# Ledger of designs, part 120: peptides against a protein of PDB entry 5KEZ

Target 1, 320 residues: chain A of PDB entry 5KEZ
Amino acid sequence: NVAIYNPFRPWWERYQPVSYKLCTRSGNEDEFRNMVTRCNNVGVRIYVDAVINHMCGNAVSAGTSSTCGSYFNPGSRDFPAVPYSGWDFNDGKCKTGSGDIENYNDATQVRDCRLTGLLDLALEKDYVRSKIAEYMNHLIDIGVAGFRLDASKHMWPGDIKAILDKLHNLNSNWFPAGSKPFIYQEVIDLGGEPIKSSDYFGNGRVTEFKYGAKLGTVIRKWNGEKMSYLKNWGEGWGFVPSDRALVFVDNHDNQRGHGAGGASILTFWDARLYKMAVGFMLAHPYGFTRVMSSYRWPRQFQNGNDVNDWVGPPNNNGVI

## One batch from the design tools (peptide; made by RFdiffusion4, then SolubleMPNN)

Design b2_p17_8_s4 (from b2_p17_8, 10 letters changed)
Fold by OpenDDE base, seed 4:
Structure b2_p17_8_s4 (fold): chain B 320 residues (1-320), chain A 17 residues (1-17)
Amino acid sequence: as target 1 above (320 residues)
Amino acid sequence: SAFRDRLDAGVKLLYRK
C-alpha cells in the first residue's frame, strides 16, 4: 500500500493499495506465511481484510513510496505491480463531475464512483476480477480461512460474486476438503439509502451496523431504551437474518468521529458500558460475533472532531 | 475528508486521502 508520512503512517494507509503484494509495514510474505501456518496449527484462523474495491487515492503522488517499493501512478491509473492501467478503473463509468461519490442515494454513484477519491476499480471487467481472485487465491493457498471484503457497499454484488466464484477451496492442510472461504462483507446499511445489506446475502455474511448502534443506545439508556427491550434482540429488532449477520459493538471506523466515537457506539473508552455490550454480544446467539481489539491514542478534539483519528496501532517508527 | 455513511446521530467520515 501507499506509505503515508503526513500524517505519519496513519491506519488508513493500509486501505490504499498499490499492489497485491503481501509486503507491508506488518511484514513480508514469508513472515505472513509463517504466521498463518503457526496460527492454523493451533486452530486460530486468519481472515484477511481484503481491499478490492479500489486502489490508492487519486491525489497521491506517483512514485515508489509504498510499503513494498512498487511503483504506482495514480494520475495515470498506472499500477504496474498488478498490473492495472486506465482501462481497469471506472473513470469513464462514473458520471459525477468530481469523479467521486456525490450522492449516496444514487446506488450507481456509490458503486461506480470513487470513494473519497480512492481510484475505483472496474470490477465488471473479467481481467480485474481475475487479478483480485489471484490475490485472494494466493492468500487462500497460504492458508487463510476467509475474507472481510472492505467497502462492499461500493461494489456490485454480482461483481463480488464473480470474484468469489473464482476462488479456490481452502487449503486442505488445515481445512476439510472442499471448504470454501468464509466471506463477510462490509456493508453499512442503517436504512435510508438504496443499497441494502440484503443485496449481498448471496455472497456471504454482511456487517450489521445496526447492532452496535442499537446496542449502544440501549446500554446507554438513551431514548428511554431498556435492557428488557433486548428480549427479541436480533431479527426482532429489524436486523438481518442471524445466519447472514456479522455483529460487533464497534469497529475502527465508528470508533472514530464525533464525541466518543460516533453517537451511541460504545468503545473501550467507555470501558464499563463497553464490557457490558461485548459481554451481551458474546452471550447472545444472534449473528457471527467479532470482538474489536483496538488501542488507545492521544485523542485531540477540535470542533468536536478528533484530529488524531488517523493514529494507527502502536508501532516502532512505522513498523508494526 | 468525505462523507461515507450515516450513523445514528453522526456522520461517518473517511479520511483515506
Scores: peptide ipSAE 0.034, ipTM 0.731, DockQ to the pose 0.104
Fold by OpenDDE base, seed 3:
Parts: structure tokens; sequence; C-alpha cells
Structure b2_p17_8_s4 (fold): chain B 320 residues (1-320), chain A 17 residues (1-17)
């Protein structure tokens, strides 16, 4: 991914890929392979956060400022380490003036235009699908158990399916023969927008963001909510079917969010309430649970926003 | 400030550039 130095090595630089090489702030491919092996040998499975909707931001300077040293040129859509070129992006398909998503009520725009300037890959192309599948299959062959698909809301479900159909079975050194990768898709569906979580059920589980938001309001006793109202928690609260849901109290994004709904999210900053929420989640049968492991950073609020929400995990001069 | 998505009448803030 790109190496960002202003601000200094933010967490979100990891979501701006310039190649599919496995050398990042966390280590090189050999170290990753070693970790996966050691984890699998003790029954701990690895699921990779796969960024396959886009490459880096369109305004990032061209050069070799990347974690693997690979050259890239966002301006010309040149990513030779893949390789991708201008033919592999949706620039011509997006019809907005800016090239970015401008209206989330337009499903086509949400999927064909750039997410906050991130160069949008043309996932309808078999070439692009194959390059992504190659990346994911390399990880599968190393021994990962599955994937979180980042920004799935911004990909057509059919394109995702086409990629998934190219994937290998899991590594038989640790998984039963014929095992398929575990897939969960990041889709933010809180209602009111055309893109629905149910659009993605065919590909695997989906993130249920209503879970953390609503649980937060209940635990905080907002809007007269009571714990007793959780008696029909899950589908009874309008959430997706349990067998399609991946649930969590917070994630790296909404941990840094704001607004009425964003403020409901419980995090480690509110330790007591957070432990209550996480404990409830782990005890309740609804959905597939995910527990967040985060870190403290020097929050600095200006006009209601944390200007340091970019801060990544504790690091040594950018190396995690 | 770049907004990636809305979260239950709020916003999810991301500075991805």
Amino acid sequence: as target 1 above (320 residues)
Amino acid sequence: SAFRDRLDAGVKLLYRK
C-alpha cells in the first residue's frame, strides 16, 4: 500500500493498495507465512481484510512511496506491480462530475464511482477479477481461512461472486479437503438507501452494523431503551438472518465515527459499558461474533471531531 | 474530512487520502 507521511503513517494507508504483494508495515511475506503456520498449528485461523474494490487515492503522488517499494502512478492509473492500467478502472463508467460518489441513493453511482477518491476497479472485467483471485488464492494457499471483503457495498454482488467462484479450496494441511474460504462482506445497511445487505447474502455473511448501534443505545439507556427489550434481540429487531450476520460492538471505522448513531457505538474508551456490551454479544446466539482489539491514541477534539482519528497502532517509526 | 458512510443518523469518518 501507499506510505503516507502526512499525517505520519495513518491506519487508513493500509486501505490504499498499490500492489497485492504481501510486504507491509506488519512484515514481509515470509513473516506472514510463518505467522499463519504458527497460528493454524494451534487452531487459530487467519482471516484477511481484503481490499479489492479499489486501489489508492487518485490524488496520491506517483512514485515508489509504498510499503513494498513498488512504483505506482494514480494519475495515469498505472499500477505495474499488479499490473493495472487505465483500462482496469471505472473512470469512464462513473458519470458524476467529480468522479467520486456524490449520491448514496444512486446504487450505480455507489458501485461505479470512486469512494472518497479511491480509484475504483472495473470488477466487471475478467482480467481484474483474475488478478484479485490470484491474490486471494495466494493467501488461501498460504493457509488463511477466509476473508473480510472491504467496501463490499461498493462492489456489485455479481462481480464479487465471479471472484469467489475462482477461489481455491482451503489448504488441506489444516482444513478438511474441499473446505471453502469463510467470506464476510462489509456492507453498511442501516436502511434508507437502495443497497441492501440482502443483495450480498449469496456471497457469504454480511456485517450487521445495526447490531453495535442499537446495542449501544440500549446499554447507554438512550431513548428509554431497556435491557429487557433485548428479549427478541436479533431478527426480532429487524436485523439480517442470524446465519448471514457477522456482529460486533465496534470496528476501526465506527470507533472513530460521530453523529447521533455514531455516538451510540461503545468502545474501550467507555470500558465498563463496553465490557457489558461485548459480554452480552458473546453470550447471545445471534450472528457470528467478532471482538475488536484496538489501542489508545491521543484524541484531540476540535469542533466535535477528533483531529487525531488517523492515528495508527503503536509503532516504531511507522513499522508495526 | 472525508465521509465514507452513514451510521444510524451519524457518519463514519475516514480520511483515506
Scores: peptide ipSAE 0.035, ipTM 0.738, DockQ to the pose 0.110
Fold by OpenDDE base, seed 5:
Structure b2_p17_8_s4 (fold): chain B 320 residues (1-320), chain A 17 residues (1-17)
Amino acid sequence: as target 1 above (320 residues)
Amino acid sequence: SAFRDRLDAGVKLLYRK
């Protein structure tokens, strides 16, 4: 991915890929392979956060300022380490003036335009699908158990399916023959927008963001909410079917967010309430549970916004 | 303002560039 120095090595630089090389601040491919092997050998499975919707931001300077030193040129859409070129992006498909998503009530913009300037891959192209599948298959062959698909909301479900259909079975050294990768898709659906979580049920599980938002409201006793109302927690609250849901109290995004889906979110900053929420989640049968492991950072709120929400995990002068 | 995604009745502000 790109190396960002202003701000200094933010967490979100990880979500600006320039190649599919397993060479980042977390380590190199050999180290990753070693970790996966060690984890699998003790029954711990690895699920990769796969960033396949986009490459890096369009405004990033061309060059070799990347975690593995690969050259890239956002301006010309040149990512030779893949390789991708201008033919592999949705620049011509997006019809907004800026090239960015401008209206989230327009599903075509949400999927065909750039997410906050991130160069949007043309996932309708078999070439692009194949390059992504090759990346994911390499990980499968290493021994990962599945994937979180980042920014799934911004990809057409059919394109995702086309990629998934190219995937190998899991590595038989650790998984039963014929096992398929576990897929969960990040889709933010709190209602009110045209893209729905149900659009993605055919590809795997989806993140249920209503879970953390509503649970936070209840635990905080906002708006007269009571714990007794949780008797029909899950589908009774309008959540997706349990067998399609991945649930969580918080994630790295809404831990830093504000507004809907942010204000009610419980985090480690609210330790007592957070423990209550996590305890409830783990005790309740609804959905597939995910527990957050995060870190503290020096929060500084200005006009209701944390100006340090970019701060990444603990590091030594950029080295994790 | 740049944000990663728009949430119902709010925004998730995450600058990624």
Scores: peptide ipSAE 0.035, ipTM 0.739, DockQ to the pose 0.117
Fold by OpenDDE base, seed 1:
Structure b2_p17_8_s4 (fold): chain B 320 residues (1-320), chain A 17 residues (1-17)
Amino acid sequence: as target 1 above (320 residues)
Amino acid sequence: SAFRDRLDAGVKLLYRK
């Protein structure tokens, strides 16, 4: 991914890829292989956060300022380490003046335009699908068990399906023959927008963001909410079917968020309430559960906003 | 704020500076 130095190596640089090389501040490919092997050997499975909707931001300077030193040129859409060129992006499909998503009530913009300037890959192209599948299959062959598909809301479900259809079965050294990768898709659907979580049920599980938001409200006792109201927690609260839901109390994004939904999110910063929420989540049968492991950073609030919400995970290796 | 997703608006914000 791109190496950002202002601010200094933020967490979000990890979501601006310039190649599919396994070479980041978290380690190199050999180290990753080693981890996957060791984890699999004791029954711990690995699921990769796969960024396949886009490459880096269009405004990032061209050059070799990347975690693995790969050259890239956002201006010309040149990513030779893949390789991608100008033909592999949705610049011609997006009809907005800026090239960015301008209206989230327009599904075509949400899927064909750039997410906050991130160069949007043309996933309709078999070439692009194949390059992504090759990346994911490489990970499958290493021994990962599945994927979180980042920014799935911004990809057409059919394009995702086409990629998934190219995936290998899981590595038989650790998984039963014929096992398929576990897929869950990040789709932010709180209602009110045309893109629905149900659009993606055919590809795998989806993130249920209503879960953490509503649970936070209840645990915080906002608006007179009571724990007794959780009697019909799950589908009874309008959530997606349990067998399609991946649930969580917080994630890295909403852990740093604000607003009506963001403010309700419980995090480790509110330790007591957070433990209650996580405990409830783990005890309740609804959905497939994900527990957050985060880190503390020096929060500094200015006008209600944490100016240090960019701070990335601790890193002292000094290599990348 | 420099965070990716806003749940209240369903908007992702990624800074590039």
Scores: peptide ipSAE 0.037, ipTM 0.746, DockQ to the pose 0.112

## One batch from the design tools (peptide; made by RFdiffusion4, then SolubleMPNN)

Design b2_p18_1_s1 (from b2_p18_1, 10 letters changed)
Fold by OpenDDE base, seed 4:
Structure b2_p18_1_s1 (fold): chain B 320 residues (1-320), chain A 18 residues (1-18)
Amino acid sequence: as target 1 above (320 residues)
Amino acid sequence: MKLVTSRPGQPHSETYYE
């Protein structure tokens, strides 16, 4: 991915890929392979946050400022380490003046235009699908158990399916023969927008963002909500079917006070309430649970916004 | 000078508190 130095190595640089090389702040491919092996050997499975919707931001300077030193040129859409070129992006498909998503009520913009300037891959192309599948298959072959598909809302479900159809079975050294990767898709569906979580059920589980938002409201006792109202928690609250849901109290985005869920989201900053929420989540049978492992950062609020919301995990001069 | 693209939380319906 792109190495960002201003701000200094933010967490979100991880979500700006320039190649599919397994060479990042966390280590190289050999180290990753070693970790996966060690984890698998003790029954801990690895699920990769796969950033396949886009490459890096269009405004990032061309060069070799990347975690693996790969050259890239956002301006010309040149990512030779993949390789991708201008033919592999949705620049011509996106009809907005900016090239970015301007209207989230337009599903075509949401899927064909750039997410906040992130170069949007043309996932309709078999070439692009194959490159992504190759990346994911490499991970599968290493021994990962599945994937979180980042920004799935911004990909056409059919394109995702086409990629998934190219995936290998899981590594038989650790998984039963014929096992398929576990897929969960990040789709932010809080209602009010045309793209629905249900659009993605065919590909795997979907993040249920209503879960954390509503649970936060209840535990905070906002709007007259009571814990007793949780007796029909899950589908009874209008959430997706349990077998399609990946549930969580918070994620890295909404933990920072913006994005899906808003102020209702409980985090480790609200320790007592957060423990209640997580405890409830783990005790309740609804959905596949995900527990956040986060970190403290030096929050600095200016005009109601944390100016340090970019701060990544604890590191040694950028190295994790 | 173009600002470096971040990855902020994705927009959602305004029906929820922020």
Scores: peptide ipSAE 0.041, ipTM 0.715, DockQ to the pose 0.085
Fold by OpenDDE base, seed 5:
Structure b2_p18_1_s1 (fold): chain B 320 residues (1-320), chain A 18 residues (1-18)
Amino acid sequence: as target 1 above (320 residues)
Amino acid sequence: MKLVTSRPGQPHSETYYE
């Protein structure tokens, strides 16, 4: 991915890929392979946060300022380490003046335009699908158990399916023969927008952002909400079917006030209430549960926004 | 054009923010 120095090595640089090389601040490919092996050997499975919707930001300067030193040129859409070229992006499909998503009530913009300037991959192309599948298959062959598909809302479900159809079975050294990768898709659907979580059920599980938002409201006792109302928690609250749901109290985005959930989201900053919410989530049978492991940072609120929401994990001058 | 100086979570309509 790109190496960002202003601000200094933010967490979100990870979501601006320039290649599918396994060279990041977390380590190299050999180290990753070693970690996956060690985890699998003790029954801990690895699921990769796969950034396949886009490459880096269109405004990032060309050069070799990347975690693996790979050259890239956002201006010309040149990512030779893949390789991608100008033919592999949705620039011509996006009809907005800026090239970015301008209206989230327009599903075509949401999927064909750039997410906050991130170069949008043409996932309709078999070439692009194949390059992504090769990346994911390499990970599968290493021994990962599945994937979180980042920004799934911004990809056509059929394109995702086409990629998934190219995937290998899981590594038989650790998984039963014929096992398929576990897929969960990041889709923010709180209602009111054209893209629905149900659009993605055919590809795997989806994130249920209503879960954390509503649970937060209840635990906080906002708007007269009571714990007794949780009697029909899950589908009774309008959530997706349990077998399609991945549930969580918070994630890295809404922990920072981004994404979905607003102020209702409980985090480790609200220690007691957070423990109650996590405890409830783990005790309740609805959905597949995900527990957040995060870190503290020096929050600084200005006009209701944390100006330090970019701060990444603990590091020593950029080195993790 | 907005510089990619952050990657916020995927936006959602403000009408549904609590």
Scores: peptide ipSAE 0.037, ipTM 0.709, DockQ to the pose 0.123
Fold by OpenDDE base, seed 3:
Structure b2_p18_1_s1 (fold): chain B 320 residues (1-320), chain A 18 residues (1-18)
Amino acid sequence: as target 1 above (320 residues)
Amino acid sequence: MKLVTSRPGQPHSETYYE
């Protein structure tokens, strides 16, 4: 991914890929392989956050400022380490004036235009699908158990399926023969928009952002909400079917006031309430649960926004 | 200075606070 130095190595640089090489601020490929092996040997499975909707931001300077030193040029859509070129992006499909998503009520914009300037990959192309599949298959062969598909809302479900259909079975050294990778898709669906979580059920589980948002409201006792109302928690609250849901109290985005859930989201900053919410989530049978592990940073609120929401985890000069 | 492109997920909307 791109190496950002202003601000200094933010967490979100990880979501701006310039190659599919397995060398990042967390380590190199050998170290990753070693970790996966050690984890699998003790029954801990690894799921990779796969950023496959886009490459880096369109305004990032060309050069070799990347975690693996690979050259890239966002302006010319040149990512030779893949390789991608201008033919592999949706620039010509997006009809907005900015090239970015401008209206989330337009499903075509949401999927064909750039998410906050991030260069949008043409996932309709078999070439692009194959490059992504090669990346994911390399990870599968290393021994990962599955994937979080980042920004799935911004990809056509059929394109995702086409990629998934190219994937290998899991590594038989640790998984039963014929096992398929576990897939969960990041889809923000709180209602009111044309793209629905149900559009993605065919590909795997989906994130249920209503879960953390509503649970936060209940635990905080906002709007007269009571714990007793959780008696029909899950589908009874209008959530997706349990067998399609991945649930969580918070994630890295909404922990910082981004994404979905707003102020209702409980985080480690509210330790007591957060423990209550996480405890409830783990005790309740609805959905597949995910627990967040995060860190403190020097929050600085200006006009209601944390200007330091970019701060990444504790690091040694950018290296985790 | 060049604007930094972040990855905040979906931008804030009316449905964000539901």
Scores: peptide ipSAE 0.045, ipTM 0.715, DockQ to the pose 0.126
Fold by OpenDDE base, seed 1:
Structure b2_p18_1_s1 (fold): chain B 320 residues (1-320), chain A 18 residues (1-18)
Amino acid sequence: as target 1 above (320 residues)
Amino acid sequence: MKLVTSRPGQPHSETYYE
């Protein structure tokens, strides 16, 4: 991914890829392979957060300032380490003046335009699909069990399906022959927008963001909400079917107090209430559960916003 | 201050901001 220095190496630089090489501040490919092997050997499975909707931001300077040293040029859409060129992006397909998503009530913009300046890949192209599948298959061959598909609402479900159809079965060294990768798709659907979680049910599970938002409201006792109202928790609250839901109290985005639940989201900063929420989630049968493991950072609130919400995870491997 | 592209949480309708 790109190396961002202002702010200094934020967490979100990890979501700005310039190649599909496994070289980041978290480690190199050999170290990753070693971890996956060790985990699989004791029954712990690995699911990769796969960033396949986009490459890095259009405003990032060209050069070799990346975690694996690969050259890239956002201005010319040149990513030779893949390789991608200008033909592999949706620049000509997006019809907004800025090239960015301007209206989230327009599903076409949401899927064909740039998410906050991130160069949007042309996933309709078989070439692009194949390059992504190659990346994911490499991970499958290493021994991962599945994937979180980042920014799935920004991809056409059919394009995702086309990529998934190219995936290999899981590594038979650790998984039964014929096992399929576990897929869950990040789709932020709180209602009110044209893109729905149900659009993606055919590809795998979907993140149910209503879960953390509503649970937070209940446990915080906002708006007169009571724990007794949780008697029909799940589908009874208008959530997606249990067999399509991946549920969580918080994630790395909404933990920072913005979007996809806002202030209702419970986090480790509210330790007692958070433990209650996580405990309830783990005890209740609805959905496939995910527990967050995060870190403390020096929060500084200005005008109600944490100006340090960019701070990345602790790192002792040096700056690469 | 140099403007760089960030990757904040994915936006949604403002009606759901709390």
Scores: peptide ipSAE 0.040, ipTM 0.700, DockQ to the pose 0.086

